# Designs tried in a protein design run: peptides against a protein of PDB entry 6FRK. Part 52

Target 1, 411 residues: chain A of PDB entry 6FRK
Amino acid sequence: NEEVLNAMLKEVCTALLEADVNIKLVKQLRENVKSAIDLEEMASGLNKRKMIQHAVFKELVKLVDPGVKAWTPTKGKQNVIMFVGLQGSGKTTTCSKLAYYYQRKGWKTCLICADTFRAGAFDQLKQNATKARIPFYGSYTEMDPVIIASEGVEKFKNENFEIIIVDTSGRHKQEDSLFEEMLQVANAIQPDNIVYVMDASIGQACEAQAKAFKDKVDVASVIVTKLDGHAKGGGALSAVAATKSPIIFIGTGEHIDDFEPFKTQPFISKLLGMGDIEGLIDKVNELKLDDNEALIEKLKHGQFTLRDMYEQFQNIMKMGPFSQILGMIPGFGTDFMSKGNEQESMARLKKLMTIMDSMNDQELDSTDGAKVFSKQPGRIQRVARGSGVSTRDVQELLTQYTKFAQMVKKM

## One batch from the design tools (peptide; aimed at target 1 M407)

Design b2_p19_3_s2 (made by RFdiffusion4, then SolubleMPNN; from b2_p19_3, 9 letters changed)
Fold by OpenDDE base, seed 5:
Structure b2_p19_3_s2 (fold): chain B 411 residues (1-411), chain A 19 residues (1-19)
Amino acid sequence: as target 1 above (411 residues)
Amino acid sequence: IEELKKLRELYLEILKILE
């Protein structure tokens, strides 16, 4: 029994290391799990695998919980949120994502670019802010980030903004000059929250980087980025351990909507390759897909039209990035979409929908849409011309539809 | 739960088509 336990724990530890969990945390987790498992209960015929999985899950949940309540903005107050993090962490993009998140929640939100080190920082922020219709402040001429941050915060306080997000300079290296600049900015604006932005893809370096920021500035919140890539998110555990601060949000792609509140249970489930069934259920419920009795009835009868496919593509686009959906499915690792950037997949969906927008109701509502096009090839040419695509692109769509309709008939 | 499974299978197949 102990040999079986040790073998299973070795497999879990290997999987956690492959998920970029810090080696010290994995070792500690192994010891904690061994101490928590009663070998006598394992002897009683309980599913040993389930017990170990539950014990591992419970210990990982503890590692993600710093025991500190996450800061939340106060409605009707001026809340200053300062962002800190290395260059390439996704900090600037994450500022825009957070601003957009609060704006969508009905907060009066603004952005300040206090990054004077990167020549294109203000232009990038301005571009992102303008696309999202978020008010912004910055300077092309002022080189002191303290002045820019102070003036911007004062301006937006006077204009009664509720959420004031300050982006700071990210440098390539942990230079003392960067930390001094961040401290000067923090002292000048007196932020209500300091958010450390961490790239999940840096693996074992997450702990050392997160610690270096926490040792210099009073980091109170963590945001983890690039969880759509090859990063399995194990670095997030290292960030929490080092900063003793909660993860408040995660970035799950390059789009401004690829941003969600951090949920511990789903994250740990995903980290273990168990998927996020609860989050999938929540997203399905948010889409009111259960209210689509008509779709369920069609699926029961093995009926599936091009219109039904179009509606499902719309629902998927409303759910957000495909990577998020896949990552919620047990047994589908983050690598399942490795062949395409999530943006390319969404662009493909939009292209397919644009082709279908050039179809008529007879084509869209046919129970055998592919046969309608096969009988009258002139329809393919019409749709191709209407959507500005090749006849081959329309044929590829019809081939995809046919595969999908055949699957529905087998359900 | 059965409906959710069917929906999941549906999305999985859509995803495979988009690969």
Scores: peptide ipSAE 0.035, ipTM 0.626, DockQ to the pose 0.094
OpenDDE base, seeds 1, 2, 3, 4: peptide ipSAE 0.033, 0.032, 0.033, 0.033; ipTM 0.645, 0.642, 0.641, 0.638; seed 2 fails the geometry check

Design b2_p19_3_s3 (made by RFdiffusion4, then SolubleMPNN; from b2_p19_3, 9 letters changed)
Fold by OpenDDE base, seed 5:
Structure b2_p19_3_s3 (fold): chain B 411 residues (1-411), chain A 19 residues (1-19)
Amino acid sequence: as target 1 above (411 residues)
Amino acid sequence: EELLKELRELYLEIQKILS
């Protein structure tokens, strides 16, 4: 029994190390799990595998809980949120994602670019903010980030903004001057929350980096980025351990909507390769897929129209990147779609939808849409002209539809 | 569970189209 336990724990420890969980945390986890497992209960015929999995899951949940309540903004107050993190962590993108998240929740939100070190930082923030219709502040001429941050915070406080997000320069480990600048900004604006943005892909370096920021500024929240790729998120545990601060959000892709509140249970489930069944259920419920009972019933009858395909593409676009959804399904790893393929896939879906927007109801609602176009080639030319695409692009859509409809008929 | 199965099947099909 003990040999079997040790073998299973070795496999779990290996998988956690491959998930970028810090070696010290994995060792501690192994000891805690061994101490939590009653070997006598394991002898009673209980599924040893389930018991070990449950013990591992429980200890991982503890590792992601810093025992500190997450900061939340106060409605009707001016809440200043300062972002800190390494260059390339996704900090600037995450500022825009958080601003957009709060804006969508009905908060009066704005962005301040206090990154004077990186050329084009303000242009990047301005571009992101403008696309999301978020008010922004920054300077092309002021070189002191303290001045920019202070002026921007004052401006937006006077304009009664509720969420004031300050993006700072990305730091490198060896730049003490930049850490001092970050502290000066924090002291000048007196933020209600300091958010450390961490890239999940940095693996074993997560602890040391997170600690370096916490030792310089009062990090109160963590956001983990780049959970859409090969990073299984084990570095997030290291960030929580080092900062003693809760993960509040995760970045799950490159789109502004690829941002969600952190949930402990789904995250740990995904880390263990169990999938995120709860998050999938939540997303399914958010889509009001009850209206899809009619679609499901049609699919069961082998009926699938171009309109039905259009509605499915809309649903996918509402759910976000397809890889994220697949990554929530048990047995679909994060590697199922390469990062490059997601944006291209979403752009492809949008293009396909634009082509379908130029179709008429007879074409969209036909149970044999491809045959309707094959019988009257002039329809292809009309749709191509209406959508600004080639006749080849329309034919490709119809070919894809035909493949899909054939698969649905086999279901 | 049935909804999840159907959703999985749908997504697998869409993935095959997007591949």
Scores: peptide ipSAE 0.026, ipTM 0.395, DockQ to the pose 0.109
OpenDDE base, seeds 1, 2, 3, 4: peptide ipSAE 0.014, 0.018, 0.022, 0.020; ipTM 0.399, 0.413, 0.443, 0.412; seed 1 fails the geometry check

Design b2_p19_3_s4 (made by RFdiffusion4, then SolubleMPNN; from b2_p19_3, 10 letters changed)
Fold by OpenDDE base, seed 4:
Structure b2_p19_3_s4 (fold): chain B 411 residues (1-411), chain A 19 residues (1-19)
Amino acid sequence: as target 1 above (411 residues)
Amino acid sequence: EELLKELRKLYLELQKILE
């Protein structure tokens, strides 16, 4: 039994190391799992694999829990959130994502660019903020990030903003001058929360980097970025361990919507390659389950209309990037959609929906929409003209619908 | 599990539409 346990733990440890989990944490986890497993219960014929997986899961959940409650903004208060992190961590993009997240929740949110080190930082922030309709502050002439941050925070406090996000300079390396600048900014603006942004793809360097930031500035929250790539997110455990701060959000792509609140159990499930079934269920529930139940009931009866397809496209658009949805489904690897394909896929979905917006109720609600169009080819030309697309594009949509409807009939 | 299975099938076909 001990040999079997050791063999299985070796496989788990290997998988965790391949997931960029720090070697110290993997060793600690191995010891904790060994201590938590009752060898006598393993002898009683319980599925040894399931028991070990459960023990590993529990210990990973503990590693993601710093034992500190995450800071949350107070409604009606001016909440200053300072971002810190290396250049290329996704910090600037994450500032915009967080601002947009709070704005969509009805918070009066703004952005301050105190990154004077990176050429075009303010332009990038301004572009992102303008696209999201988020108020922003920065300077093209002021080079002192302390002045910019202070003036911006004061301005937005006076304008009764509730969420004031300050993006700071990132450098390529941990330089003392960067940490001094961060400390000066933090002292000047007195942030309610300091968020460390970490790139998940830096692997084993996560611990040392996170520690270096925590040792210099009072990091209270972590955001992990680039979890849409090959990075399984094991570095997130290292960040929590080093900062003793909770992960509050994750970045799951390049789009402003590729941002979600951190959930421990789904994250650990994903880290273990189990998928995020709970997060999928939650996202499906957020889409109104009743509509999905009605759809599933129609699907069980082999009924599928163009309207049903349109509603599913709306649901996908609400759920965010298709890669995130796929990454929640066990057995779909993160590699299934390259980043370039997501925006193209969303643009394709939007194009297909625009074609369907030019269809009438008879066409949309027909259980054999393709046959309606095949019987009256003039409908294709009408829809094509109405949506500003080619007749070929409409035919391609109908072909796709037909394939889907045929699959549903076989279900 | 049944809901998830049907959703998986749906998303797999939607993926093929988006490819």
Scores: peptide ipSAE 0.028, ipTM 0.546, DockQ to the pose 0.116
OpenDDE base, seeds 1, 2, 3, 5: peptide ipSAE 0.020, 0.017, 0.020, 0.022; ipTM 0.419, 0.418, 0.429, 0.403

Design b2_p19_4 (made by RFdiffusion4)
Pose (drawn by RFdiffusion4):
Parts: structure tokens; sequence; C-alpha cells
Structure b2_p19_4 (pose): chain A 374 residues (1-38, 47-273, 303-411), chain P 19 residues (1-19)
């Protein structure tokens, strides 16, 4: 049985290593689901599913904008990850939700970058800012957020150039652009086909600049996006959106369950009963109930107080014979009144008859009356 | 208050006695 756990466990470790999941997290997840584990494919895959939900959970809720206030969003990520494409996908998302959204092109390096964000904004009917001539992105971002602030826009999305960590020049310029415009949220956009080099770059981005949200693009293809587990752990940020194509409407919020599945592949007879059950539990205590001075009108009249401390176990074979629908019903007496066929099965395996209940049903009716009167 | 709670339980027991 120890060999059936390991053959089926190394088959999921290969399923995650092929889904570009970091080898550090696969080796760690393997011994986490091994230590926490101490119709067969369900008792195993349910334990694997709960262990994955433990990893995709960063514990941090997403940054959401406030209507009637200026929200500046700054995009960061590697070269070619889809920043300019997801810039228009997001401005189009909020603009359709009713936000005064605008775009700013703070890329002064990549050829045809302003022309790219201009044509994406021209098509989606979204205001845009940038420059063919301005070579300083700190100047384009500052003079753009200033312009769209004096025009009272609520979503101001600043696009930046692609950068990698070994370029300290572009990492300083990213930090200066973030210090000039002071964004309310910084989004780390990552390609879904990224391999093992993802945790190092995503971590260096978190160190130089404060990353609070992560977007995973190019998920409409074969890439399952396992590299996102390493960006969530590195940036400490949840995934808010995913990209699912080249168009502006190929964009939707991140849901954890489908991503992990792809990455993996009035008084009733019942109340009359419980009140009785507590009066039998407090039943050997009936002599304490006759203690009150001037209140002892009677005690154990006609000896029938002894069987009121004996009827509740026989009535419990009826509850033992009941399932969770009759037991958890608001009116435990209405489930059997409509279907007196349930009065025969309760009588079979519990040894009580269907006759005994007629005297109980009269006793029940009188008890149900004096509680609605209570 | 304890006397009233004991009176209510006794009324159930008297009802059970009558039945």
Amino acid sequence: NEEVLNAMLKEVCTALLEADVNIKLVKQLRENVKSAIDNKRKMIQHAVFKELVKLVDPGVKAWTPTKGKQNVIMFVGLQGSGKTTTCSKLAYYYQRKGWKTCLICADTFRAGAFDQLKQNATKARIPFYGSYTEMDPVIIASEGVEKFKNENFEIIIVDTSGRHKQEDSLFEEMLQVANAIQPDNIVYVMDASIGQACEAQAKAFKDKVDVASVIVTKLDGHAKGGGALSAVAATKSPIIFIGTGEHIDDFEPFKTQPFISKLLGQFTLRDMYEQFQNIMKMGPFSQILGMIPGFGTDFMSKGNEQESMARLKKLMTIMDSMNDQELDSTDGAKVFSKQPGRIQRVARGSGVSTRDVQELLTQYTKFAQMVKKM
Amino acid sequence: EAEEEAAEIREFLEMAAEL
C-alpha cells in the first residue's frame, strides 16, 4: 500500500513538472501531501486537490478600485509578456463596467510602442496619452497622470516597457516611474508558457517595486500556467485576471478552481422530542423539581412519571431509524404525515409498532398545542 | 425565575400523568 501511494504520487509530480510548475514546489508538494495524508481515484485526487488549493492561496485579497476616486494602476513584467495587450484588455473591462478609464504609454524604448497602445485605445474608444518624442518614461507617466487627474478619471492605467532583473538600468527606471506617479496598484503580467526562470524574475520585481496583483496571459493555448505558483509565492500577490487570446475581450477574472483543475488535468414532533429528551436527561432530576416550597402540588402522579423516563429510548429507536432529511426537518412531524410509508420502516428495524405512535401522536398533538401557546 | 421554569416542566409531567 506504500507502493500504490508513490506510483500515483510521482505521476502527479510529473503532471505538474510538465505544467511548468517549479521543481521546488513539486518536490515540496510531494512531501506535503505525503505527510498530511497520514472510488479509489477519488480518495486520492481529493487529497491532491486540497493540497493544491493550499498553494494557490496567497492569503491576500485583491486590490479593487474605488468609484469616485483616482486609481492609478501600473503594469510591470518581462519583455513580451503581454503588458500593452493586457493594458487595453483591462481599460476595456472597467470602461464596460462604467469607469472613466484611460491609458498612458510610458514606453520610450520599444519600436512602435506608442503606435501599438494608440491603435488598441483608438479601437476600444478609450482615452490615451503618450509621446513619439519624449524619451523619459518618468516624464510621460507624470505628465499623463497629471493630465487625466485634472480631467477626473477613475482608472488610469500606465503601461511600461519590458524589463529583466539583470538590467539594473531598467529596474531603477521602473522604480523611478513608480515613485513619480505613485500607483495605487502594481500588476505583474506574466506569460503562461514561462518555465523555471519565473520565480527569480518575479521575486526581483517584488524587491525593486511593490507588486500587489498578478495577471497571467496567453492561457488560451496549450500552456497550463504552472509558472504562476512561483509568481504568487514571490510577489505575495493573487491572480486577479487571466488573458485568453489576442483580442481586447479575451480577458476574464481569475477563478482558482478551474485553473487548478486544468493545471492538474413552531412546535413539531421533533421539538416535542428534544424537549422530552432533555427532561429525561434531567429526568433522574425530577426529585429536584418537587423541591420548591409551596409548589409541590403532586409528585409522580399515578406512577406515570416512571414511564415518561422510559418512553424516550423507544422514541429514540424511531430517531435512530430516521435519516437526515426527517431528523433535520423544520417539522419532523410533517415529513411522516405526508408519507405514512415512513411510519412502517421506522416500525420495522426499531421494533416499535405503528400502533404505538397513535397514542404518541395524541400525546404529540397536546404537547404541540401548549408550546405554540408558550 | 427558577420557580416558573419548574412550574412549566411540571405542567408537562401532569399532562403526561393525565395521558

Design b2_p19_4_s1 (made by RFdiffusion4, then SolubleMPNN; from b2_p19_4, 11 letters changed)
Fold by OpenDDE base, seed 3:
Structure b2_p19_4_s1 (fold): chain B 411 residues (1-411), chain A 19 residues (1-19)
Amino acid sequence: as target 1 above (411 residues)
Amino acid sequence: ELEKLAQIIKELLQLEAEE
């Protein structure tokens, strides 16, 4: 039994290391899991794999809990949020995403560009802010980030802004000049929250980077970016451990809406390849599908049309990158998040939608779409010609529809 | 209700991945 436990723990430790979890944290987790597992309960015929997974899950949840409550802005107050992080971490994009998130919630939000080091930083911020209709401040002539940050914060305080976001200069590496500039800006503007932005794709370097920022400035919050890519997110655990600060948001793509509040349970479930059903439900709720009530009512009655399937494909397309949705499904491991599989899956959905665009309302709105086509085979040939596909492709779509309609009737 | 919708979306995506 101990040899079997050690073999299973070795596999779990390997998987966590492959997920970019820091080697020290993996070692500590292994020791904690060993101490939490009752070997007598393992002998009683309990599913050893489920017990180990539950113990690992519980210890990972503790690793993302810094024991510190996340800072939240106060309504009717002036909340200054300073962003810090390396160049290429997604810091500037994340400032715009956070501003847009609060603006959509009815907060009076603004952006300040205190990045004087990067050519075109202010133009990039201005473009993003203008597109999102967010007020902004910056300078083309002032080279001192302390002056720009101070003037911008004072201006927006006087205008009674509630959320004042300050984007600072980044560097390609850890540099003493960057940390001194960040400290000078922080001392001048006295931020209510300092947010460290970290790229999840840096893997094992997450601990060292997060520690270097925390040792220089009072980081109180973490945002993790690029979780839509090949990054398995294990570096986020290293950032929490090093900063002793909670993850408040995650960036899940390049779009301004590819930004969500951090949830511990879904994140750990995804990290373990257990899927994120809760995050999928939340994302479905955020889409404010006005037709969602009508769809739910049809589903309750066991009705499912080709139009209902088309609307579901449109909803999947609106949920963002297909790789993110697949990565939320249990059993679709991180290997399905490859860019190749996303483009292919999106191309398949678009092909199916193009076939349905060649159908008429009688075909789309039939409660038994497959029967409409089976009774009049000439419809298959019409749709195939209209969409530029084979009659086989249309029959495959109808076969898929029939499987779905049967599942909906069993629900 | 939303769990049912999530399950339907899951089954949709699984069938597309098996082809």
Scores: peptide ipSAE 0.010, ipTM 0.408, DockQ to the pose 0.097
OpenDDE base, seeds 1, 2, 4, 5: peptide ipSAE 0.000, 0.009, 0.008, 0.008; ipTM 0.273, 0.389, 0.370, 0.357; seeds 1, 2 fail the geometry check

Design b2_p19_4_s2 (made by RFdiffusion4, then SolubleMPNN; from b2_p19_4, 12 letters changed)
Fold by OpenDDE base, seed 5:
Structure b2_p19_4_s2 (fold): chain B 411 residues (1-411), chain A 19 residues (1-19)
Amino acid sequence: as target 1 above (411 residues)
Amino acid sequence: SLAEEALTLKKFLQLFAEQ
């Protein structure tokens, strides 16, 4: 029994290390799990694998919980949120994502660019803010981030903004001058929350970076970015351990909507490669895919049309980036994304939909759409001209449809 | 059921990604 436990714990520890979980945390988890498992209960014929998985899951939940309640903005008050983090962490993008998140929830939200170090920082923030219709402040001439932050906070306080987000300078190196600047800005604006933005892709360096920020500024919240990539997010556990601050949001892509509140259970399920069935269910519910009953019935009968494929592409596009959906599905590892950028997959879907927009109802609603086109090749040429694509692109779509329809018939 | 919808979406996504 102890040998089986040790073998399974070794596999879990290997998987956690491959997920960028800090080696010290993995060792502690192994010891805690080994101590939490009653070897006598394992003798009683319970599924030893499920018991170990549950113990591992429970210890990972504790590693993600700092025991500190997350800060939340107060409605009808002026809430100043200061962002801190290294350059390339996604800090500026995350400021815009958080501002947009609160704006969509009916908060009066604004952005301040207090990054005077990076040339074009204000132009980038202005561009992002303008696209999202978020009010912004910054300067092209003022070089003191304290002045810009103070003036911007005062302006937006006087205009009764509820969420005032301040983006600060991010540097590539942990320079003392950066930390001094962050302290001066924090002292001047007196933020209600300081958010540390961390890139999940830095792996084992997450602990040291998060600690360096916490030792210099009063970090109260963590946002983890780039959880859409190859980063399995194990570095997030290191950030919580080092900062003793809760993860409040995660960035799950490059789009402004690729931003969600942190949920412990889905995150740990994803980290363990179990997928996020609960988050998939939540997303399916948010889409009001009530019309999928008709599709499920058709699929059960082995019927699949080009229209049914089009509707499924619309549903995928509404769910956001294809990677996020795949990453929520159990057994779709991060390696499934290795064959294309999210943008390329979405562009491919959009191209396929544009081809189908040039099809007629007889072509779309045929139970054998490929046969309709094969019998009358002039239809391919019409659709190709209508959609501005090659006849080859239409044939590739029909080949894809035929593969889908054949698999639906085997379901 | 939501589970059947999620399974259907999963199967569809599997088919799309096998290409």
Scores: peptide ipSAE 0.020, ipTM 0.474, DockQ to the pose 0.111
OpenDDE base, seeds 1, 2, 3, 4: peptide ipSAE 0.020, 0.018, 0.019, 0.019; ipTM 0.502, 0.465, 0.470, 0.474

Design b2_p19_4_s3 (made by RFdiffusion4, then SolubleMPNN; from b2_p19_4, 7 letters changed)
Fold by OpenDDE base, seed 1:
Structure b2_p19_4_s3 (fold): chain B 411 residues (1-411), chain A 19 residues (1-19)
Amino acid sequence: as target 1 above (411 residues)
Amino acid sequence: DLEELAKIIREFLELDAEL
């Protein structure tokens, strides 16, 4: 009924506001969802639940999609990527994460430190670059960021680098002198992409900061940092709206691997507890696992067994960073990542695998494993006894499997 | 909080809309 819809929309709107989403965007989402439902209520015979779900999903996607195609580097060309952002945004760390991401993909990547304002900026970049085996440039004596950026870009262009990342000075506040310096650097090096790095934890300040950067420099991409379980992700949505620029990556922790491509559909799917099967496939492909083609083929055919889930848990345990990969599995959403460190997540997977080790081949290889257990409840008791767990723990595993298998059948 | 938002949205999507 309309009262239930209005109550639910009020709760969603409250949660979006508490997540630091701009009030104008929240109002627009509410109006668009209502208008979509009111138009579809005239369509007799559609499941109203599916319509509401689709309307909410579609409007959430619109909040994170500016309708602008993200810039992508061209293979065999020299791509100059300039980073801009406030001090403490994680900009320097993010430069190293992006460089490492492209290096792992077989791009000839380098880093330039044009931060002359912060003492130890070059030492920090050098330390990160050396650990990741990324070539770097900077100076201990040159104080002009334009000279350093120009010399570094020229050097790495002459050495046929494909990805040339330039880190710039960050300040604690929006200062005109910082924007002038950024503009001078941008004019000198003529970057193919300007990336604004934003800290998700700054809350309601996200929109005003993102707008101030976009008004001064041609920001074409956004990277959001500190998107761990405590981050107010709504600031990211406000930054997209303010910059009209796509989020291209997210930083999800302190490690160099705590960095992932931002995809709108998979992000909303994860938020909804639907997982990110595409992102899981992409990560599995990057690891060149021999069993990857067989898994992808099974998933494309809507086939998923408890054995297939077990094999995926084994693969995940080999992959590290474990938290990011679990968050891509349907039913292992945000609640699984937030509640523990990587070691606790590993212990949870090992417990699930121990439960599956007590299953027989008929149970493991069934395309409807949950139905095998529901038809014969004595199987749950056998597995629980064999693995030393409660019947509830086995039922929770079967519930997670069922959620995943239902998604695979809809693909 | 993204977790609270995710929870509310999951609850919303899991509710049988007896609408």
Scores: peptide ipSAE 0.031, ipTM 0.460, DockQ to the pose 0.016
OpenDDE base, seeds 2, 3, 4, 5: peptide ipSAE 0.141, 0.000, 0.023, 0.026; ipTM 0.721, 0.289, 0.613, 0.482; seed 2 fails the geometry check

Design b2_p19_4_s4 (made by RFdiffusion4, then SolubleMPNN; from b2_p19_4, 11 letters changed)
Fold by OpenDDE base, seed 4:
Structure b2_p19_4_s4 (fold): chain B 411 residues (1-411), chain A 19 residues (1-19)
Amino acid sequence: as target 1 above (411 residues)
Amino acid sequence: DLENLAKIIKEFLNLFAEQ
């Protein structure tokens, strides 16, 4: 029993290390899991794998909980949010994403560019802010980030902004001069929240980086970026451990909308390769797909049409990047869709929809659309010509539909 | 209902990923 436990824990520890979880945290987790597992309950023939997975999951949930309540902005007050992080962490992009998130929620939000070190930082922020219609402040002439931050904060306080986001200078390395500058900015503007932005792709370096920031600046929140890539997010655990600060948001892509509130359960599920069913459910709810009682009722009766499939394609396209949705499904690793495959997948969905746009109502609304086409092969040729695709492409769509309709009939 | 919809979306996406 102990050998089996040790073997399974070794596999889990390997997977966590491959997920960029810090080696110290993995060791601690292993010890905590060993102490939490009742060996007597494992002897009783319970699914040892499920017990170990549950124990691992529970201990990972504790590792992402710093025991500190996340700061939240107060409505009708002026909330100053200072961003800190290395250059290339996605800090500037994340400032814009957070500003847009609050703006969409009806907060009077603005952006300040106090990054005087990076050439074009202000132009980048201005471009992002202008696209999102977010008010912004910065200077092309002032080189002191303290002056820019102070003037910008004062300006937007006087204009009764509720969310005042300050983007600071990053550096390529952890330099004392960067930390001194950040401290001077923080002292001048007296932020209500200091957000550390971390790139998930830096892997094992997350702990040392996060610690270096926390040791110099009172980091109160963490945002993890680049969770759309190969980064499995294990570095997020290191950031929480080092900063003792909650993860408040995650960046899931390059778009301004590729930004979501951090949820512990989905994140740990994804980290373990269990997918994010909760996040999938939440995205489904945001799309008001529950209002499709008619679809749910059809599915309960084992009915599925090409129109029902078309509506599901529209819904998937509204859910965002296909890679993110796949990454919410248990058993689909983040590696399954490289950035190249995402555009290809969206193009594939759009191609399938274009094929379906050339179908008639009899074809779309048939409970056996594939049989309609099989009985009259001339329909395939008509649809292929109408959509500018091969007859093979139409047959492939019908094959996919048939597989799905058969699956729905088994539910 | 939502769990069933999530399961359906999962199975749908599985069919897309296997190709």
Scores: peptide ipSAE 0.024, ipTM 0.531, DockQ to the pose 0.097
OpenDDE base, seeds 1, 2, 3, 5: peptide ipSAE 0.022, 0.021, 0.024, 0.022; ipTM 0.494, 0.489, 0.528, 0.496

